# Peptides against a protein of PDB entry 4N7V, part 52

Target 1, 222 residues: chain A of PDB entry 4N7V
Amino acid sequence: TLRSITSPLVAHRLKPIRQKTKKAVVSILDSEEVCVELVKEYASQEYVKEVLQISSDGNTITIYYPNGGRGFPLADRPPSPTDNISRYSFDNLPEKYWRKYQYASRFVQLVRSKSPKITYFTRYAKCILMENSPGADFEVWFYDGVKIHKTEDFIQVIEKTGKSYTLKSESEVNSLKEEIKMYMDHANEGHRICLALESIISEEERKTRSAPFFPIIIGRKP

## One batch from the design tools (peptide; aimed at target 1 F107)

Design b2_p26_3_s2 (made by RFdiffusion4, then SolubleMPNN; from b2_p26_3 with E7K E9W A12D E15K E18K E26K)
Fold by OpenDDE base, seed 3:
Structure b2_p26_3_s2 (fold): chain B 222 residues (1-222), chain A 26 residues (1-26)
Amino acid sequence: as target 1 above (222 residues)
Amino acid sequence: EEEEEEKEWEEDLEKLEKELEEELEK
């Protein structure tokens, strides 16, 4: 099943973006919908032959073929759907479109990993919890120049000297110099606080059923 | 044909991820 290789993409609260590659243009629209435009070149001109328009919650996929399948010249935005529109749910998407959906999903997940959900200013650092899930990226920018970037897979450290290294196990974290451990301890505390606040704010957002509370900024730089 | 199309999509996705990572980390 499609669900065995990817989850429905989530584009809520993401800023509009358009990225062109060799075979496709992927966009997040103002509506928070995601579009994959499949591009073919003919006589040194690029044409959009197929469009997948995915809802912000990833559950609805609208597929259409511009200009009756002849293609539409590539522009600064996806061509509008006109004729021969197919609509699918995530679980009913034909297998021939799974790779294209996965392409959109990976793009959205990468954008989410760079999109602030919670910004928290401490006495020593700017902490940022990102939108990606599960295991949201967490960045700590210390005011003295140290940076820590936590992901689900690794921790990257940039020291004051500019020395950079990646930690992939708890053993490597435990082997850090005492000076770096102090930064790591602060980063871990900031991370814990951001996760706790995310939970509380998300619950209040659910109860209120109003405009999104995120992104949110807590505190200010000293 | 399907196997060739899959390989081309994998290469295009890898390129997308690299380009996007470089742009978003600036």
Scores: peptide ipSAE 0.036, ipTM 0.660, DockQ to the pose 0.453
OpenDDE base, seeds 1, 2, 4, 5: peptide ipSAE 0.032, 0.029, 0.029, 0.030; ipTM 0.608, 0.580, 0.653, 0.599; seeds 1, 5 fail the geometry check

Design b2_p26_3_s3 (made by RFdiffusion4, then SolubleMPNN; from b2_p26_3 with E1K E7R E9W A12F E19K E22K)
Fold by OpenDDE base, seed 5:
Structure b2_p26_3_s3 (fold): chain B 222 residues (1-222), chain A 26 residues (1-26)
Amino acid sequence: as target 1 above (222 residues)
Amino acid sequence: KEEEEEREWEEFLEELEEKLEKELEE
């Protein structure tokens, strides 16, 4: 099943973006829908031959073939769907589209991992809790050039010298030099604060039933 | 063909990541 490969993508609160490759263009629309445009070149012109439009919650996939499959010239936005539209639920998506959905999902997940949910400025760093889940990425950009990137799977450290390394276990974290541990301590504190604020803000958001509170910026850049 | 497609998508994601990272730095 498709579900065994990936979960429905979630594009809520993501800013519009459009990224092109040789064979595809992936977009997040203002509506927070995700579009995958399949591109083919003919006579030195790029044409969109197929479009997968995925709902913001990932549960509905609309597929259409522009100009009856002949394609439309690639533009700065996806071509409008015509009357020849197929609509599928996530669980009913034909297998031939699974790979494309998977790539769309990976695209969205990447965007989420780089989309600020909470930005927290400390005395020493810009801390950012991202939108991805579970285990949102947390990045700390120290003003002196040190960077710490925490994911669910690893911690990446970029030192002032430009030396970069990845930590994948607690043992490796514990083996860090004291100077780096100080940065880690600050990063962890910022992370804790962001998580606490996320919880509180989310609860208030639920109670008020208002427009999304996120993204939010806390503090000011020094 | 599938391996080539996969490589293209990986390159795509890498390029996207670089773009998004630059946006975070702004």
Scores: peptide ipSAE 0.465, ipTM 0.905, DockQ to the pose 0.784
OpenDDE base, seeds 1, 2, 3, 4: peptide ipSAE 0.450, 0.453, 0.444, 0.442; ipTM 0.900, 0.903, 0.900, 0.899

Design b2_p26_3_s4 (made by RFdiffusion4, then SolubleMPNN; from b2_p26_3, 7 letters changed)
Fold by OpenDDE base, seed 3:
Structure b2_p26_3_s4 (fold): chain B 222 residues (1-222), chain A 26 residues (1-26)
Amino acid sequence: as target 1 above (222 residues)
Amino acid sequence: KEEEEEKEWEEDLKKLEEELEKELEE
């Protein structure tokens, strides 16, 4: 099943973006929908031959073929849907479209990993919890120049000297110099606080059923 | 033909990720 290789993409609260590659253009629209435009070149002109328009929650996929399948010249935005439109749910998407959906999903996940959900200013650092899930990226920018970037897979440290290294196990974290451990301890505390606040704010957002509370900024730079 | 198309998509996705990572980290 499609669900065995990817989850429905989530584009809520993401800023509009358009990225061109060799075979496709992927966009997040103002509506928070995601579009994959499949591009072919003919006589040195690029044409959009197929479009997948995915809802912001990833559960609905609308597929259409511009200009009756002849293609539409590539522009600064996706071509408008025509009369011959197919609509699928995530679980009913034909297998021939799974790779294209995965392409959109990975793009959205990458954008989410760089999109602030919570910005928290401490006495020593700017902490940022990102939108990706599960295991949201967490960045700590210390005011003295040290940076720590936590992901689900690794921790990257940039020291004051500019020395950079990646930690992939708890053993490597435990072997850090005492000076760096102090920064790591602060980063971990900031991370814990951001996760706690995310939980509380998300629950209040659910109860209120109003405009999104995120992104949110807590505190200010000293 | 399907296997070749899958490989082309994998290469294009890898390129997309590399380009986006550079743009977003700068």
Scores: peptide ipSAE 0.057, ipTM 0.673, DockQ to the pose 0.452
OpenDDE base, seeds 1, 2, 4, 5: peptide ipSAE 0.031, 0.033, 0.029, 0.033; ipTM 0.597, 0.598, 0.588, 0.603; seed 5 fails the geometry check

Design b2_p26_4 (made by RFdiffusion4)
Pose (drawn by RFdiffusion4):
Structure b2_p26_4 (pose): chain A 222 residues (1-222), chain P 26 residues (1-26)
Amino acid sequence: as target 1 above (222 residues)
Amino acid sequence: EEEEEEEEREEELEEELEELAEEWEE
């Protein structure tokens, strides 16, 4: 059953983005709702045969077929719903559409992996904690020129040269120049600080009923 | 410089979205 494989998507605090493609148009609206529009081409013009719209919390799914000859003319914004529409909870979503919800879930998880939640400026580097919690990606761009990309699985180092390599395990990073560990440790301290900063601020947010406390930009690029 | 960094990041995201769309088309 859907929910065997996937969890409801989370599109909160994400910026609006629209993505065209040969097959469909997947987007995130200003209301932070995820919209998936299937697209067909006819008479040198594109038609829409199905629209999936998922709530910000991913719990509510609305699907409408503007069933008509020629479908729906493709535009820059999602079309208004028709009358032959549908609405399901996440658990009550039919066996159909499951391939499409999983696609939308990946789209959102990808976007969160590139959405800054906390931006921290150190003496040596620009630190960014991303949105894809838990274990969000951590990116460090040293003013020196070195780039460090931290994942729950990976550590990625891009030297000033452009010489790039990946370090997966604790043993792999220990196989190191005892100078690059400074970049590694400074980035890890930055990661420690952002995870700590995120916790005490999101805690105050649960104490409140206001506009989101994210994203944050801390300090300034010297 | 800040704008360049944002552009690089947006390019990476566009590339990854294209790959995701290609995989789904298959």

Design b2_p26_4_s1 (made by RFdiffusion4, then SolubleMPNN; from b2_p26_4 with E4K E5L E11K E18K E19K W24Y)
Fold by OpenDDE base, seed 5:
Formats: structure tokens, sequence, C-alpha cells
Structure b2_p26_4_s1 (fold): chain B 222 residues (1-222), chain A 26 residues (1-26)
């Protein structure tokens, strides 16, 4: 099943983006829908042959073939669906489209990992909790130039010298130089605070049923 | 300075998205 290889994508609160590659264009629209355009080149002109439009919650996929499958010239936005539109639920998506959905999902997840949900300024750093889940990315930009990037899988450290390395185990973290451990300790504290705030804010958001509280900025750079 | 950090993040995103696209297009 599609569900065995990916979960429904979640594009809520993401800013619009449009990325063109050789064979595809992926967009997050103002509506927070996600579009995958299949691009083909004919006579030095690019055409959109197929479009997957995925709802912001990932549960509905609308597929259409512009200009009766002949293709529509590539533009600055997806071509509008006109005729021959198919609509599928996530669980009913034909297998032929699974790879494209997976691409869209990974695209969105990557965008989420670079989309601030909480920005928290400390005395020493700008801390950013990202939108991706589970295990949201957490970045710490120290004002002195040190950077720490935490993901679910690793911790990347960029030192003042520009030296960069990746830590993938607790043992590696424990083997850090004392100076770097201080940065890590601060990063971890900032992370804890962001997670706590996320929980509190999310609960209040749920109770009020108001407009999204996120993204949020806490504090100011000293 | 914040703009610089945002630009860096955007650049990183673009690079990673490019890698993802390459994987998809293979």
Amino acid sequence: as target 1 above (222 residues)
Amino acid sequence: EEEKLEEEREKELEEELKKLAEEYEE
C-alpha cells in the first residue's frame, strides 16, 4: 500500500515555493496545496504533461493531463485543471502515481525541516524549531558563529573555524571537546524550551480554535 | 544578519531539494 511507503503529506503553514527541475516542477501553492508537474521537452519547449495536485492534508489527490494529454507550455504556475480530472483519496491512489506522491511527500517534509515553527532568541543564540515531524529539526545559530543542527538522525556542528562534523551517536556527543559541549548544552536547553513552548501553545491553539499561532518568535536578539 | 541566516537556510534547502529531485528523476 502507499501507506506502507509514506504517510499523507502535511503542507499546513508552509510558505509558497516553486522548484523546477529537469523533469518536474514541485510547488506549494498559496492554498497550501502541493502540485507536482511532470515536464517534457519538445522542440526546445517545455510542456506540462501531467499534474498531481495534493491537498494540504495530503488526503486528496487530483490528477489531470493538460490539453488532453498533449501538454501545456510550462509557466510560472501549474496549469489550471479543465477536463479529464481524476480525484483519489490517499488510500485509493493508483500505484502508478505512488512514486510521484512519495516525491511530493519528501519534498514537503524537507521544506518543513527548513520552515521555522518557533524562533527563540537566547542570550547566546538564535534557536529555531522547525515544522517537520516527528522529531522536528532544531537549529541553533550562536552569535559568535557556531552552528548546531539537530535532526532525528544526527547532530551537525559547525565550529567557529568553519570545521564541520556530524555526530550520530551519544558516544560521539560525549567525546566532544569541552568547549563544544558548552554549546551543545545550551542548544539542548533551547531545544527543551522550544518543545515545551510548542506543547503549551499547541494546546492553547486547540482550545481557542483560532487562527494558527505558529510560526512564533520568542524574545529578541540581544 | 537575520537575512543572511535566512538566505543560508534557503540555499541549503535548495541544495537538498536538488538532491531529492535527482533521486526522483533517476
Scores: peptide ipSAE 0.538, ipTM 0.918, DockQ to the pose 0.858
OpenDDE base, seeds 1, 2, 3, 4: peptide ipSAE 0.525, 0.525, 0.532, 0.535; ipTM 0.915, 0.915, 0.917, 0.917; seed 1 fails the geometry check

Design b2_p26_4_s2 (made by RFdiffusion4, then SolubleMPNN; from b2_p26_4 with E5L E7K E15K E18K W24F E26K)
Fold by OpenDDE base, seed 3:
Structure b2_p26_4_s2 (fold): chain B 222 residues (1-222), chain A 26 residues (1-26)
Amino acid sequence: as target 1 above (222 residues)
Amino acid sequence: EEEELEKEREEELEKELKELAEEFEK
């Protein structure tokens, strides 16, 4: 099943973006929908042959073939759906489109990992919790130049000297120099606080059913 | 300063998105 290889993408609160490559253009629209345009070249002109338009919650996929499958000239935005439109739910998406959906999902997940959800200023650092899930990325920019980037898979440390290294286990974290451990401890505390605030704010957002509370900034740089 | 940090993240994102696209297009 599609669900066995990916989850429905979530594009809520993401800023619009458009990335063109050789064979595809992926966009997050102002509507927070995601579009995958499949591109072919003919006579030195690029044409959009197929479009997957995915809802912001990833559950609805609209597929259409511009200009009756002849293609539409590539422009600065996806071509509008006109004729011969197919609409699928996530669980009913034909297998031939799974790879393209997976690409869109990975694209969105990557964008989410670079999209601030909570910015928290401490006495020593700017902390940023990102939008991706599960295990949102967490970045800490210390005012003295040290940087820590936490992901679900690793922790990257950039020291004042510019020396950079990656930690992938607790043993490696525990073997850090004492001075680096101090930064790590602060980063971990900031991370804990951001996660706690995310939970509280998300619950309040759910109750009020108002406009999104995120992204949010807490505190200010000293 | 804040704009520079944002720019850095955008550049990293662009690079990683390109790598993702190259993988998809194989």
Scores: peptide ipSAE 0.594, ipTM 0.932, DockQ to the pose 0.857
OpenDDE base, seeds 1, 2, 4, 5: peptide ipSAE 0.592, 0.593, 0.592, 0.591; ipTM 0.932, 0.932, 0.931, 0.931; seed 1 fails the geometry check

Design b2_p26_4_s3 (made by RFdiffusion4, then SolubleMPNN; from b2_p26_4, 9 letters changed)
Fold by OpenDDE base, seed 3:
Structure b2_p26_4_s3 (fold): chain B 222 residues (1-222), chain A 26 residues (1-26)
Amino acid sequence: as target 1 above (222 residues)
Amino acid sequence: ELKKLEEEREKELEEELKKLAEEYEK
């Protein structure tokens, strides 16, 4: 099943973006929908032959073939759906489209990992919790130049000297120099606070059913 | 300063998205 290889993508609160490559263009629209345009070249002109338009919650996929399958000239935005439109739910998406959906999902997940959800200024650092899930990325930019980037899979440390290294286990974290441990401790505390605030704010957002509360900025830059 | 950090994240994102696209197009 498609669900066995990917989850429905979530594009809520993401800024619009458009990335063109050789064979495809992926866009996050102002509507927070995601479009995958399949591109082919003919006579030195690029044409969009197929479009997958995915809802912001990833559960609805609209597929259409511009200009009756002849293709539409590539432009600065996806061509509008006109005729011969197919609509699928996530669980009913034909297998031939799974690879394209997976690409869109990975694209969105990557964008989410670079999209601030909570920015928290401490006395020593700018902390940023990102939008991706599960295990959102967390970045700490210390004012003295040290940077810590936490992901679900690793922790990257950039020291004042510019020396960079990656930690993948608790043992490696525990073996850090004492001076680096101080930065790590601060990063971990900031991370805990951001996660706690995310939970509280998300709950209030659910209760009020108002406009999104995120992204938010907490604290003041010194 | 903060704008520079945002630009850095954007550049990192673009590079990673490029790698993702290259993987997809193989």
Scores: peptide ipSAE 0.468, ipTM 0.903, DockQ to the pose 0.879
OpenDDE base, seeds 1, 2, 4, 5: peptide ipSAE 0.463, 0.452, 0.450, 0.464; ipTM 0.903, 0.899, 0.897, 0.901; seeds 1, 4, 5 fail the geometry check

Design b2_p26_4_s4 (made by RFdiffusion4, then SolubleMPNN; from b2_p26_4, 7 letters changed)
Fold by OpenDDE base, seed 3:
Structure b2_p26_4_s4 (fold): chain B 222 residues (1-222), chain A 26 residues (1-26)
Amino acid sequence: as target 1 above (222 residues)
Amino acid sequence: EEEKLEEEREKELEEELKKLAEEYEK
């Protein structure tokens, strides 16, 4: 099943972006829908042959073939769906489109990992919890130049000297120098607070059923 | 300063998206 290889993508609160590559163009639209355009070159001109338009919650996929499959010249935005339109739910998407959906999902997940959800200023650092899930990325920019980047898979540390290294286990974290542990402790506390606030704010957002509360900024740089 | 940090994240994103695209197109 498609669910065995990916989950429905979530593009809520993401800023519009458009990235062109050799064979595809992926876009997040102002509507927070995601478009994958299949690109083919003919006589030194690029044409969009196929478009997957995915809803912001990832559950609905609209597929169309511009100009009856002849293609539409590549432009600064996806071509409008005018003919040869098919609509699928996530669970009913034909297998032939699974790889493209997976690519869109990975694209969105990567964008989410670089999209601030909560910015929290402490006495010592700017902390940022990102939009990706599960295990949202967490960045800490200390005012003295130290940076810590936490992901679900690793922790990257950039010291004042510019020395950079990656930690992938608890044992490696425990082996850090005492001075670095102080930064790590602060980062962990900021992370805990951001997660707690995310939970509380998300619950209030659910109850209110209004405009999104995120992204938010808590505190200010000293 | 804040703008510079945002630009840095954007550049990192672009580089990682490029790698993702290269993987997809193989």
Scores: peptide ipSAE 0.516, ipTM 0.920, DockQ to the pose 0.836
OpenDDE base, seeds 1, 2, 4, 5: peptide ipSAE 0.513, 0.508, 0.503, 0.513; ipTM 0.919, 0.917, 0.916, 0.918

Design b2_p26_5 (made by RFdiffusion4)
Pose (drawn by RFdiffusion4):
Structure b2_p26_5 (pose): chain A 222 residues (1-222), chain P 26 residues (1-26)
Amino acid sequence: as target 1 above (222 residues)
Amino acid sequence: SIEDVDPPTPEQEEALEEERETAARH
C-alpha cells in the first residue's frame, strides 16, 4: 500500500518553481502546493490529459480530468479545475497515481536538498544548512576557495585546485592531510552551530503561530 | 535527476509529521 514505500511530501517554505519536460510539467505554486500536469502533444501544440495537485503537507490530493477533446491547452500556470474532479486523503489514494505521487515526492525532496534553511557566515566560509530534514545536506563554501559537501552518507571535498574526491567513512576522512582537517573541522563546527541554531529557533516557532522563522541569513560576507 | 532521488521513507515520517504540524500554525 502507498505508505508502504513513501511518506507524505513536505513542500512548506519552498520557493515557486516550474519545470517543463517532454512528458509533463511538475511545479510548486505560490501556495506551496505541488502540481503535476501530464502533457500530450497534438497539432504542433501541447495538451494536458491529467492534473495532480498535492497539498503543502502532502496529505490531500486533488486529481481532475478536464476530459474533453484536445485535453487542456498548456499554459504557464496550472489550469482551473473542471467538474469531473476528485479528492483523496493520502491513505485513501487509489492504487493508480502511486507512481505519480512517488515522482512528486522525489521532486520535492530534490528541491529541499537545494533550499537553504540557515545561512551562516564565518570568518573563513559561508555555511548553508538545507531543507531536507532529517539529516539535511550541509554545504560549506570557503572564501579560500575550498568547497565541502556533507550528506548523511557522504563528505565531499573540492580543493582550490578543483581536485575533487569523496570521503564516505570515518576511516576514509582520517586518511588525510593534517591541514585539510582544519577545513573539515571548521565545517563540522559550522554544522554543529547551525543544527544548534535551528533547534532553538524552531522550538520558539512551535511556541508561536506566525510567519515561518525560515530561511535565515546569519552574519554577513566579510 | 528526479529519478536519482529517493522519496522519504516511513522511518522519516515522524520527523516530517512534526514539521507539518509546525507549518500548520503559519

Design b2_p26_5_s1 (made by RFdiffusion4, then SolubleMPNN; from b2_p26_5, 13 letters changed)
Fold by OpenDDE base, seed 4:
Structure b2_p26_5_s1 (fold): chain B 222 residues (1-222), chain A 26 residues (1-26)
Amino acid sequence: as target 1 above (222 residues)
Amino acid sequence: SIDDVKPPGPEEAAALAREQELYKKH
């Protein structure tokens, strides 16, 4: 099943973006819908031959073939659906479209990993919890120039000197110099706080069904 | 058969990171 290889994408709260590659253009629209445009080149002109428009919650996929399948010239936005529109639920999406959906999902996940959900200013750093899930990225920008980027898979450290390295195991983290451990400790504390706040705020959102509280900024730069 | 669509690569990630950096600056 599609669900066995990816979850429905979640584009809520993401800002509009358009990313062009050689074979496809992926967009997050103002509506928070996600569009994958499949691009073909004919006579040095790029045409959109197929579009997957995915709802912000990832559960509805609308597929259409611009200009009756002849293609529509590539523009600064997806072509509007006109004729021969197919609508699928996530679980009913034909297998032939799974790779395209997966592409959209991975793109959205990447955008989410770069999209602040919670910004928390400490005495020493700007902490940022990102929108991606599970295991949201967490970045710490120390005011002295040190940076820590924590993901589900690794921790990247950028020292004051510009020296950069990646830690992929607990053993590597434990082998850090004491001076770096101080930054790591602060980063971990900021991370804990952001996760706690995320939980509390999300619960309040659930209770009130109000407008989204995220993204939020807590504190200010000293 | 499933269409051969490659996921976003390192270049796309880098480009996206540069673009999204503006949203982290406040």
Scores: peptide ipSAE 0.031, ipTM 0.694, DockQ to the pose 0.057
OpenDDE base, seeds 1, 2, 3, 5: peptide ipSAE 0.031, 0.027, 0.030, 0.049; ipTM 0.701, 0.583, 0.692, 0.713; seed 5 fails the geometry check

Design b2_p26_5_s2 (made by RFdiffusion4, then SolubleMPNN; from b2_p26_5, 9 letters changed)
Fold by OpenDDE base, seed 1:
Structure b2_p26_5_s2 (fold): chain B 222 residues (1-222), chain A 26 residues (1-26)
Amino acid sequence: as target 1 above (222 residues)
Amino acid sequence: SIDDVAPPTPEQAAELEEERELYKKH
């Protein structure tokens, strides 16, 4: 099943973006829908031959073939849907489209890992919890130049000198210089706070059923 | 093949980083 390969993508709260490769263009639209344009080159002109338009919750996939499959010249936005439109649910998507959906999903996940959900200014750093899940990326930009980037898989440290290294185990974290441990402790505290706030705010958002509360900024740079 | 859609490239990741860093500025 498609579900065994990937979960439905989630593009809520993501800013519009358009990224081109040789074979495809992927876009997040103002509507928070995701479009994959499949590109073919003819006579030095690029044409969009197929479009997958995926709903913001990833559950609905609309597929169309511009100009009856002849293709439409590549432009700065996806071509408008034409008469030959197919609509699928996530679980009913034909296998021939699974790789393309997976591409969209991976792209959205990448964007989410770089999209602020909570920005929290401490006395010493700008902390940012990202939109990706589970295990959202967490970045700490210390005002003195130190940077810590936490992911589900690793912790990257960039020291004031620009020296960078990656930690993948608790033992490696424990082997850090005392000075770096202080930064790590602060980062961990900021992370804890952001996670706590995310939980509280999300619950209130659910109860209120208003406009999205995220992204949110807490505090200000000193 | 047109069906051989690759995952996000390092170049795409770099471009995204530049864009998102701009967005993260407060």
Scores: peptide ipSAE 0.026, ipTM 0.593, DockQ to the pose 0.057
OpenDDE base, seeds 2, 3, 4, 5: peptide ipSAE 0.022, 0.022, 0.024, 0.025; ipTM 0.599, 0.598, 0.592, 0.605; seed 3 fails the geometry check

Design b2_p26_5_s3 (made by RFdiffusion4, then SolubleMPNN; from b2_p26_5, 10 letters changed)
Fold by OpenDDE base, seed 5:
Structure b2_p26_5_s3 (fold): chain B 222 residues (1-222), chain A 26 residues (1-26)
Amino acid sequence: as target 1 above (222 residues)
Amino acid sequence: SIDDVRPPTPSEEAALQEEKERYAKH
């Protein structure tokens, strides 16, 4: 099943963006829908032959073939759906479209990893929890120039000197110099606080269901 | 077939970073 290889994409709170490749254009729209445009070149002109329009929650996929499958000239936005439209749920999406859905999902996940959900200013750093899940990226920008980037897979450290290295295990973290451990401790505290705030705010958002509470900024730069 | 999603280019990363900074100044 599609669900066995990916979860429904989540494009909520993401800003509009458009990424063009040779074969496709992927977009997040103002509506937070995600569009994959399949592009074909003919006579030095690019045409959109197929469009997958995915709902912001990833659960509904609308597929259409512009101009009766003849294609529509590539523009700055996806072509509008016409009469030949197919609509699928995530669980009923034909297998022939799974790769295209995965492409959209990967793009959304990438954008989410770069989209701030919580920005928290401490005395020493700007902390940013990103929108991606599970294991949201967490960045710490110390005012003295040290940077720490935590992902599910690694921790990147950039020292004041510009020296950069990646830690992939707890043993490597434990082998850090004492000075760097202080930054790591502060980063971990900021991370804990952001996760706690995310939980609390998300629960209140669920209760009220009026408007998104995220993205949010906590504190100010000193 | 479609191309795999590429990481942001340095220019795109800079734009995303600028947006993060703009948001933090607001």
Scores: peptide ipSAE 0.038, ipTM 0.684, DockQ to the pose 0.042
OpenDDE base, seeds 1, 2, 3, 4: peptide ipSAE 0.025, 0.028, 0.094, 0.021; ipTM 0.642, 0.598, 0.713, 0.560; seeds 3, 4 fail the geometry check

Design b2_p26_5_s4 (made by RFdiffusion4, then SolubleMPNN; from b2_p26_5, 12 letters changed)
Fold by OpenDDE base, seed 5:
Structure b2_p26_5_s4 (fold): chain B 222 residues (1-222), chain A 26 residues (1-26)
Amino acid sequence: as target 1 above (222 residues)
Amino acid sequence: SVDDVAPPGPEEAAALEEEKELYKKH
């Protein structure tokens, strides 16, 4: 099943973006829908031959073939759906479209990993919790030039000297110099606070049924 | 084939970092 290889994409709160490759254009729209445009070149002109339009929650996929499959000239936005539209749920998506859906999902997940959900300014750093899940990316930009980037898979450290390295195990983290451990401790505390705030704010958002509370900024740069 | 869509690569990641840096000015 499609669900065995990916979860429904989640594009909520993402800003519009359009990324072109040689064979496709992927877009997050103002509506938070995700479009994959499949591009083919004819006589030095690019044409959109197929479009997958995916709902913001990833559960509905609309597929259409511009100009009855002849294609529509590539523009700054996806072509409008035509009369011959196929609509699928995530679980009913034909296998021939799974790779294209997975492409969209990976793109959205990448965007989420770079989209601030919570920005928290401490005395020493700008902390940023990202939108990706599970295990949201967490970045700490110390005002003195040190950077720590935490992901589910690793911790990247950039020292004041510009020396960069990646830590993939607790043993490697424990082997850090004491000076770097101080930065790590501060980063971990900022991370804990951001996660706590995310939980509290998400619960209040659920209760109020109002406009999204995220992204938020807490504090200000000194 | 039009069906051979490559997953997001380093170039897409770089473009997203540039966009992210625009937000840091705030």
Scores: peptide ipSAE 0.024, ipTM 0.616, DockQ to the pose 0.055
OpenDDE base, seeds 1, 2, 3, 4: peptide ipSAE 0.022, 0.018, 0.019, 0.023; ipTM 0.570, 0.576, 0.561, 0.606; seed 4 fails the geometry check

